# Designs tried in a protein design run: peptides against a protein of PDB entry 3HUF. Part 168

Target 1, 320 residues: chain A of PDB entry 3HUF
Amino acid sequence: MWIIEAEGDILKGKSRILFPGTYIVGRNVSDDSSHIQVISKSISKRHARFTILTPSEKDYFTGGPCEFEVKDLDTKFGTKVNEKVVGQNGDSYKEKDLKIQLGKCPFTINAYWRSMCIQFDNPEMLSQWASNLNLLGIPTGLRDSDATTHFVMNRQAGSSITVGTMYAFLKKTVIIDDSYLQYLSTVKESVIEDASLMPDALECFKNIIKNNDQFPSSPEDCINSLEGFSCAMLNTSSESHHLLELLGLRISTFMSLGDIDKELISKTDFVVLNNAVYDSEKISFPEGIFCLTIEQLWKIIIERNSRELISKEIERLKYA

## One batch from the design tools (peptide; made by RFdiffusion4, then SolubleMPNN)

Design b2_p22_7_s4 (from b2_p22_7, 9 letters changed)
Fold by OpenDDE base, seed 4:
Parts: structure tokens; C-alpha cells; sequence
Structure b2_p22_7_s4 (fold): chain B 320 residues (1-320), chain A 22 residues (1-22)
């Protein structure tokens, strides 16, 4: 989201979130959803127009800002952004930091991008929320992204957490729920005057972890917890691979269970499968190797004695 | 108050030298 602040009290000492939309900026306007009052004798009654675009698909992957357009409203002294005069037709900016000078005002409006990219675990939730979140200037998507800051957990009562949720947790993404999204949808009016009134996602995250026994106390309890073990991975997603890497596993990827010969079995501690393959291929599992799902692995790794538990299962099956 | 001063500035006529072109 774009946040503006300014020195010299020209914004009345307030910070403000700029959602996608158009704003008239000037001395003789009243602060509302479409106007930004700036108080200086050197600023025109109506000085500039700011237009914030909705997020692009690219912005979700890059964590780049919503496009920020600035147009001078034919003022005598013009408008500058990052020391450059705004062109007659206006200019568009993709920089994360903008210093906006209105006329000869000695104080600048500082616009900065607070990165917030929300990943959804399922397409149904994305379909429900994407439009509203995009109207807040928040990029949204389904795929993992290095720019992802928040992850919406799919709450199915009584179900195991998804691989996406597990991975989001381990990579220290802030996990949020529908209650937080609902709260975000209501903040438009309150944050006009004070950007600090934006809901704290970390509180939501802490509550999710505290109230769900499927989470360890911290990601650090699980990261590299299986260092020194090796696994074979079959028919899993890229997120599954990254999850296993974060556990400190050496990973071998195979195309089929038939690719696991006696030599590979001797070098592999266990095989990780998705649920569908695990259930369908139980009869074709290699003899003398521990096969499990990611969800079964997760149940082990959240235990304090995860290494001992896995070691016992490996021993049991290698000597069987 | 400082706020009252700011409101006064907001309502003050613009210097013709700083005026926008109508």
C-alpha cells in the first residue's frame, strides 16, 4: 500500500494510506476519499492530481508498488517528483519511494510503498477476496512468490493444514485468516486520517498458531530439524520440495516408485508422497523403505523429538 | 492552537505569484 507523510506539518502531522483511486491534492480541499489537504502558503488551492492504479499481476511476483501517477493542475510553479518536474501530461512512477514537491513548498510529501502481497491457498478464497484487496492496493495470487508477505490459510474444520500452509509457516510468512481480510475491508474510512490504524496481521498470526495444535511454537523448531536425513520425493509440488529443503533434508526427485532400486534405498532414509499417490500405490511401495505423506511427515516434525521418531521408523523398516 | 493556525493558512488567499492558472 502507498503511505504518505510529510515534514513541516503540511499534512497536519498525519500519515495516510492511498488506496487505488484519484486524489485532488491542494490547500483548499477537504480530506476525504478523493482529496488530500496540504497546508502551505506555497501550494495552490488545487495543485496536483494523484492517481493510484490497482495492482498488476507482475506486482504480485515482484512486490512492486501500484503505479503512482502525478499530474500538475496547471500551477505556476509546477510539481516535482524525485527532483524532476512532472510533465504537462503527467508522469507515472513505479519507484517505492517518491519525494513529491508541490510548487515552492519547502517541505516534501514523502510517499513510500509498504509491501503487502497476499497469497491464497485456494482459488475459491482468491475469487472471493481478490477484487476487494486489489481495491486496497494489495496484490493477490495463488502461486508462491518471493514477494509474498501474507498467506491466507484455508480453514477447513478438522482437516490437516495444507502443504501451502506448512511452507508459508516455515518461510515465516504471516499467516492470516478470513477474519483479518474482513477487517481489512472495513478500514478505508479509519485510515484516511491515520495510517497507523491499519490492523496488525501479526496479532492474527499469533492467534492462529496459539489456537491450532497443528503448528509448532515457531518455524525455528522445524527449520533444519531433519538435517542429515535423506529423502526421495515423488509426485509432489514445488512447494513440497521447498518445504523439505527447509527441513534440512537431502532430496532426490524420482519420476516413479520403480526408479528406486536397492542402491537408492540404501542411500535414502524415507520416501515422501502426496496423499493421492500414497493411497493408490501402497501395494507398490519398495520393500525395506519408510514411505509417508507430507502430512504424516508434518505430524512428526511438529513433535519435539522428531529426529528420534523418524529414526525409529527408518530402523524398523530397514531391518524388516 | 497550531491546528487553528493551519486552518487559517488553508483559508488564506493564495499569493497571485503562487496561483494556479485558471
Amino acid sequence: as target 1 above (320 residues)
Amino acid sequence: SRMDEMEKIAKEPIDPNDAYVE
Scores: peptide ipSAE 0.044, ipTM 0.695, DockQ to the pose 0.036; fails the geometry check
Fold by OpenDDE base, seed 3:
Structure b2_p22_7_s4 (fold): chain B 320 residues (1-320), chain A 22 residues (1-22)
Amino acid sequence: as target 1 above (320 residues)
Amino acid sequence: SRMDEMEKIAKEPIDPNDAYVE
């Protein structure tokens, strides 16, 4: 989201969130969803127009800002952005930091981009929320991205957490739920005057972790907890691979269970399978190797004695 | 207060392009 602040009390000492939309900026306007009052003798009554576009698909992957357009409203002394005069037809900016000077005002409006990118675990929830979140200037998507700051967990009572949720947790992404999204959708009016009124996602995250026994106390409790062990996995999802890497595992990949030869078995402590393969192929598992699902592995790694538990299972099957 | 002074400035009748050097 774009946040503006300024020195010299020209924004009344407040920070403001700018959502996608159009704003008339000047001395003789009233602060609302489409106007930004700036108080200085050196600015025009109606000085500039700011237009913030909705997020692009690219912004979800890059964490880039919503495009910021500035147009001078034919003022005597013009408008500058980053010390450059705004062109007659207006200019568009993709920089994360904008220093906006209105006329000869000695104080600048500082606009900065606070990155927020929300990943969804399922397409149904994305379809439900994407439009509303995009109108807040928040990029949304399904795929993992290095730019993701938040992850939406689907609250299904009694279901195990998904691999996506597990990975998001270990990546230290802020896990949120429908309650937070609903709260976000209501704040548009309140944050006009004070950007600090934006809901704290960390409070939502703390509540999710506290109330769900499927989470460890911290990501740090699980990161590298299986260092020194080796696994093989079916080459399925990047998220599954990255999850196992964060556990400190050495990973070998295979395309089918038939590719698991004696050499692979000799260097592998256990095989990680998805649920579909695990359930369908139980009778055809290679002899002398421990096979488990990611969900079964997760249940082990959240225990304090995870290394001992895994070692015991490996020994049981290797010497049976 | 400084805030009161700013409110006064905001209410001053100015030309749309009138800019004073502060």
Scores: peptide ipSAE 0.032, ipTM 0.676, DockQ to the pose 0.077
Fold by OpenDDE base, seed 2:
Structure b2_p22_7_s4 (fold): chain B 320 residues (1-320), chain A 22 residues (1-22)
Amino acid sequence: as target 1 above (320 residues)
Amino acid sequence: SRMDEMEKIAKEPIDPNDAYVE
């Protein structure tokens, strides 16, 4: 989201969120959803037009700002952005920090980008919320992104958390639910004049963790907790692979259960399978190897003695 | 009050030397 503030009380000491849309900026306009009043004797009644575009698909992956367009409204002394005069037809900006000078005003409007990118665990929730969130200047998507700041849990999973949720937690992404999204949507009008009124996602996250016993106390309790162990994984998802890497595991990949030979078994402490393969093939698992699902592994990982628990299971099957 | 002063400034004529007079 774009936030504006200014020195010299020209914005009445307020910090304002600018959502995607068009704003007339000037001295004699009244503050509303499409106008920004700036108090200075050196600015025109209607001085500039700001236009903030909705986020692009690229912005979801980069965490880049919504495009910020500035047009001077044919003023005597023009408008400058980052000390450069705005062109006659207006100019567009993708910088995360903009210093906007209206005419000869001695004080600048400072616009800065606050990054917020929301990943969804399921396409249905994305389809429901994406349009509304994009109108808040928030990029949204399904795929993993280094720019992701928030992750929406799938409520349909009941009490069980998904692999996506597990991975988001270990990545230290702020996990949120649909209740937070609803709250975020309702405050749009109230936060126009005060950016500090933005709802705290960390409170939502703390409540989710506190109320669900499938979360450890912190990501740090799980990260590298299985360092020194090796696993074999069916090549199914990138998120599953990255999750196992964050646990500190050495990972070998295979395409089918038939690829699990004596050589692979000799180098592997356990095999990680998806639920469908585990349920269908559990009768035909190779002898002398521990096979489990990611969800079963997660249940062990959240325990304080996870390394001991895994070691006992590996030993039990070697002597069986 | 400071707010009253700001409202007064907002209503004051634009200085022709500082801005375009609409």
Scores: peptide ipSAE 0.037, ipTM 0.691, DockQ to the pose 0.050; fails the geometry check
Fold by OpenDDE base, seed 1:
Structure b2_p22_7_s4 (fold): chain B 320 residues (1-320), chain A 22 residues (1-22)
Amino acid sequence: as target 1 above (320 residues)
Amino acid sequence: SRMDEMEKIAKEPIDPNDAYVE
């Protein structure tokens, strides 16, 4: 989301969130969803138009800002952005920081991009929320992204957390739920005059973690917790691979259990399977190797003695 | 109040040397 602030009290000492939309900026406009009052004798009644576009699909992956358009409204002294005069037809900006000067006003409006990109675990939730979140200037998607700041956990009562949720936790993404999205949708009007009224996702996250025994106390408790161990990974998602990497595992990827020979077994501590393969092939697992699912591995990883637990299972099956 | 001062400034005439005057 775009946030604006200014020196010299020209924004009344307030920070404002700018959602996608069009804003008339000037001295004698009233602050609302389409107007920004800027108080200076050097500013026209209607000085500039700001237009913030909705996020693109690319913005979800890059963490780039919503496009910021500035047009001068035919003022005597014009408008500048980053010390450059805005062109007659307006200019568009993709920089994360904009210094906007209205006429000869000695104080600038500082616009900065607060990164918020929300990943969803399933397409149904994305379909439900994407439109509303895009109207808040929040990029949304399903696939993993380095720009992702938040992850929507789908709460099914009594269900295990998904691999996506596990990975989101370990990569230190703020996990949120639908209740947070609902709350976020209600504050759109309240944050017009005070950007500090934006709900804290970290509070929601803390509550999720506190109330769910499937999470460790911190990602740091799990990151590299299995350093020095080696696994073979069969028919798992890219998220599963990245999850295992964050655990500090050396990973070998295979297409079938038949690809695991005696030499590989001698170098591999355990095999990680998806649920479908585990359930279908449990009767044909290679002898002398520990096979488990991601969910079974997660149950071990969240324990304080995870290394000892895994070592015990490896030893049990290697000598059986 | 600070707010009253800001409202006063907002209502004051534009300086023709600093901004467009309609």
Scores: peptide ipSAE 0.049, ipTM 0.701, DockQ to the pose 0.051; fails the geometry check

Design b2_p22_8_s3 (from b2_p22_8, 8 letters changed)
Fold by OpenDDE base, seed 5:
Structure b2_p22_8_s3 (fold): chain B 320 residues (1-320), chain A 22 residues (1-22)
Amino acid sequence: as target 1 above (320 residues)
Amino acid sequence: KKKEELEKKLEEEKKAVEEYEK
């Protein structure tokens, strides 16, 4: 989201969130959802127009800012952004930091981008929330992105966490739920005068981890916890591959269970399968190799003695 | 130094407005 603050008292010492939309900036406007009052002698009654666009798909993958347009409203002393005069037709900016000078005011408005990018595990939840979140200037999507800061978990009590949730946790994203999204939807009015009133997602995350025994205490407890072990997996999910890589596993990929030969068995400690393949093909598992699901593996890796547990299971099946 | 520079810039702003209003 865009946040503005100013030097001196020209914004009354307060920070403000700018959501996607249009703002008239000037000396004789009243602060509201569409106006920003800035008081200096050289600032016109109506001095500039700020227009913030909704996030693009590219912004979701890059963590870049919503496009920030500045137009001078035919003022006597003009408008500058990053020491450059704004053109007659207005200019658009994608920099994360904007120093906006109105007229000859010695104090500048500083606009900065606070990165918030929300990944969804469930397409139905994305469909429900994307519009509202985009209107907050928050990029949203389903695909894995290095720019993701938050991950939405569905509050289905009693189900195992998804591979997406596991991976999001290990990536050190802030896991949030639908209750946090609902709270975000109510924030627009309260944050106009004070950007500090933005809800803390870390509190939501801490509560999720505390109340769900399917999470370890930290990502660091699981990262490289299986270093030195080797696994094989079907080449079906990039997210599953990245998850296993974060566990420190050596990974071999195969296209079908029929490709699991004696050579692969000799080099592999266990085979990781998705639930559908595990349930359908369990009668056809190769002899002499341990097969498990990612969810079964996760139940092992969240334990403090994960290495000892996995070693015991491997030995049990090699000598059975 | 920073305060004096700010006061100078405020006075320059004031003069520029006064000059434009003549």
Scores: peptide ipSAE 0.358, ipTM 0.875, DockQ to the pose 0.936
Fold by OpenDDE base, seed 2:
Structure b2_p22_8_s3 (fold): chain B 320 residues (1-320), chain A 22 residues (1-22)
Amino acid sequence: as target 1 above (320 residues)
Amino acid sequence: KKKEELEKKLEEEKKAVEEYEK
């Protein structure tokens, strides 16, 4: 999201969030959803237009800012951005930091980008919320992104957490639910005057973790907890692979259970399968290898003695 | 120094407005 602040009292000492939309900036406008009052002698009654675009798909992957357009409204003293005079037709900016000078005002308006990118685990939830979140200047998507700051967990009572949720937790993404998204939708007008009124996602996250026994106390309890073990996995998802890497596992990939030969068994402590393969082929598992699902592995990983539990299961099958 | 420089810039702004209104 874009946040503006100013030196001195030209913005009344307040930080303001600018959502996607158009703003008239000037000395003789009233602060509202489309106007920004700035008081100085050289600032025109209507001085500049700010236009913030909705986020692009690229912005979801990069964490880059919504495009910021500035137009001077044919003022006597002009408008500058980053010490450069704004052209007659206006200029567009993709920098994360903008110093905006209106007229000959000695104080600058500082605009800065606060990155917030929300990943969804479920396409139906994305479809429900994406439009509203984009209107807040928040990029959204389904795919994993290095720019992801928040992850929406689907609140299904009694269901196991998904691989996406497990991975989001381990990569230290703030996990949120639909209640937080609902709260975000109500705050849009109140944060216009005070950017500090933005809801705290960390409180939502703490409540999710505290009230769900499927989460460990910290990602640090699980990261590298299986260092020194080797697994083989079916090449199914990048998230599953990255999850197993974060556990400290050495990973081999295979395309089918038929590819699990004596050589692979000799190098592998256990095999990780998806639920569909595990349920359909459990009667035909290779002899002398421990097979489990990611969900079964997660149940072991969240235990304090995860390494001992895995070792006991491996030994049980080697001596059978 | 920073305060004096700011006061100077405010006076320059004032003069520029006064010159334009003439």
Scores: peptide ipSAE 0.357, ipTM 0.875, DockQ to the pose 0.938; fails the geometry check
Fold by OpenDDE base, seed 4:
Parts: sequence; C-alpha cells; structure tokens
Structure b2_p22_8_s3 (fold): chain B 320 residues (1-320), chain A 22 residues (1-22)
Amino acid sequence: as target 1 above (320 residues)
Amino acid sequence: KKKEELEKKLEEEKKAVEEYEK
C-alpha cells in the first residue's frame, strides 16, 4: 500500500494510507477520502492530483507498487517528484519511494510503498475477495510468488492443510484467514487519518497457528529437519518441490512410478506422491520403498521426533 | 544547521510568494 508522510507539520504530523483512487492535494481542500490538505504558503488551493491505480497482475509477481500518477493543476510554482518537474500532462511513477515537492514548500511529501501481496490457496476465495483487496491497493493471486507477503489458507473443516498452506508456513509467509480479510475491508475509512491503524496480520497468524494442531510451533522446527534424506517426487506441483527442499531433502523428480528402477530405490529413502496418484497407483508401488503422500509426510514432520519416525518407516519398508 | 537551513527555505518560499503576488 502507499503511505504518505511529510516533513514538518504540512500533513499535520500524520501518516496516511493512499488507496487506489484520485486525490486532490492542496491548501484549501478538506481531508477526506479524495482530498489531502497540505498547508504551505506556496501551495495552491488545489495544487496537484494524485491518482493511484489498482494493482496489475505484474505487481502480484514483482511486489511492485501500484502506479502513482501525479499531475500539477496548473499551479504557479509547479510540482516536483524526485527532484524532477512533473510534466504538463502529468507523470506516472513505479518507484517505491517518491519525494513529492509542492510548489516552493521546503518540506517534502514522502510516499513509500509498503509491500503487501496476498496469495490465495482457493480460487473461490480469490474470486470473492480480489476486487475489494485490489481497491485497497493489494495485489492478489493464486500462484506462488516471491512477492507474496500473506497467504489465505483454504479453510475446510476437518481437512488437512493444503500443500500451499504448508509451504506458505515454511517460507514464513503470514498466514491469514477470512476474518482478517473482513477486517481489512472495513478499515478503509478509518485509516485515512492514521496509517498506524492498519490491522496487524501477525495477530491473526498467531491465532491460526495456536488453534490448529496441524502446524508446528515454528517454521524453524521443520526447516532442514529431514536433511540427509533423499526422496523421489512423482508428478507433484512446484510448491510441493519447494516444500520438500525447505525440509532439506535431496529430491529426484520422476514423471511415472515406472521410472523408479532398483538402482534408484537403493538411493532413495522414500517416494512422495499426491493424493490422487497415491490412491490410484497404490497397486503399482515399487517394492521395498516407502511411498507416502505429502500430507502424510507433513503429519510426520510436525512431530518432534520426525527424523526418528521417518527412519523407522524407511527401515520397515526396505526390509519388508 | 538543519533548522537554520529550513528557516532559510521557509523565508525563500515566503519571498517567492510575495514576488508573485506583485
């Protein structure tokens, strides 16, 4: 989200969130959802127009800011951004930090981008929330992204957490739920005057972890917990691969169970499958190797003695 | 120093406004 602050008291010492939309900035405007009062002698009554665009799809993958347009409203003293005079037709900016000078005001308005990018595990939830979140200047999507800061877990009562949720947890993404999204949707009006009123997602995350026994106490408990073990991964998602890497596993990728010969079995501790393949191909599992789903693996990993548990299962099936 | 520089800039702003209003 865009946050503006100013040097001195020209913004009344307050930080303000700028959501996507249009703002008239000037000396004689009243602070509201579309106006920013800035008081200095050289600032015109209506001095500049700020326009913040909604996030692009590219912004979701890059963590880039919503486009920030600045137009001078034909003022006497002009407008500058990053020491450059704004053009007559206005200019657009994609920098994460903007120093905006209105007229000859010695104090700058500092606009900075606070990265917030929400990944959804469920397409239906994305469809429900994307529009509202985009109107907050929050990029949203389904696919994994290095820019992802928050992850909305798929809530199915009584089901295991998804691979996406597992991976989001291990990569230290803040896991959130619909309650936090609902809160975000209501805050838009209250944060106009004070950006510090933005809800902390970490409290939501802590509550999710505390109330769900499917999570370990911390990502650090699981990261590299299976270092030294080797697995074969069959027809799994990219997220599954990255999850297994974060566990410290050496991973061999295969397209079919038929690709696993006796030599590979001798070098592999276990085979990781998705649920559909595990259920359908169980009859075709290679002899003498431990085959499990990623969900079954997760249930072992969250245990304090995960290495011992895995070792016992490997031994049980290698000698069966 | 920073305060003095700021006061100078505020005075420069004031002068620029006064010059334009003439």
Scores: peptide ipSAE 0.363, ipTM 0.877, DockQ to the pose 0.947; fails the geometry check
Fold by OpenDDE base, seed 3:
Structure b2_p22_8_s3 (fold): chain B 320 residues (1-320), chain A 22 residues (1-22)
Amino acid sequence: as target 1 above (320 residues)
Amino acid sequence: KKKEELEKKLEEEKKAVEEYEK
């Protein structure tokens, strides 16, 4: 989201969130959803127009800012952005930091981009919330992204957490739910005057972790917890691979269960399968190797004695 | 120094406005 601050008293010492939309900036406007009052002698009654675009799909993957357009409203003293005079037709900016000077005001308006990108685990929830979140200047998507700051889990009572949720947790993404999204939808008007009123997702996250026994106390409890073990997996998803890597596993990939030969078995402690393959091919599992799902592995790694539990299961199948 | 520079810039702004209003 875009946040503006100003030096001195020209914005009354307050920070403001700028959502996608159009703003008239000037000395003689009243602060509201489309106006920003700035007080200085050289600032015109209506001085500039700010236009913030909705996020693009590219912005979700890059964590880049919503496009920021500035137009001078034919003022005597002009408008500058990053010490450059704004062109007659206006200019567009993709920089994360903008120093905006209105007229000859010695104080600058500092606009900065606070990155917030929300990944959804469920396409139906994305379809429901994407439009509203985009109107807050928040990029949204389903795919894994290095720019992702928040991850929406689906609250299905009694269901196991998904691989996406597990991975999001281990990569230290803030896990949120539909309750936080609902809260975000209500704050749009209250944060106009004070950006500090933006709700902190960390409180929501702490409550999710505290109330769900499927999460460890911290990502650090699981990161590298299986260091020294080796696994094999089907080359099915990048998220599953990255999850196993974060556990500290050495990973071998295969395309079919038929590719699991004696050599691979000798170097591998266990095989990780997706649920569909695990359920359909139980009768054709290679002899002498421990096969489990990611969900079964997760149930082990959240235990305090995860290494001992894995070792016991490996031994049970080698000596059977 | 920073305060004096700011006061100078505020006075320059004031003079520029006064010149434009003439």
Scores: peptide ipSAE 0.357, ipTM 0.874, DockQ to the pose 0.953

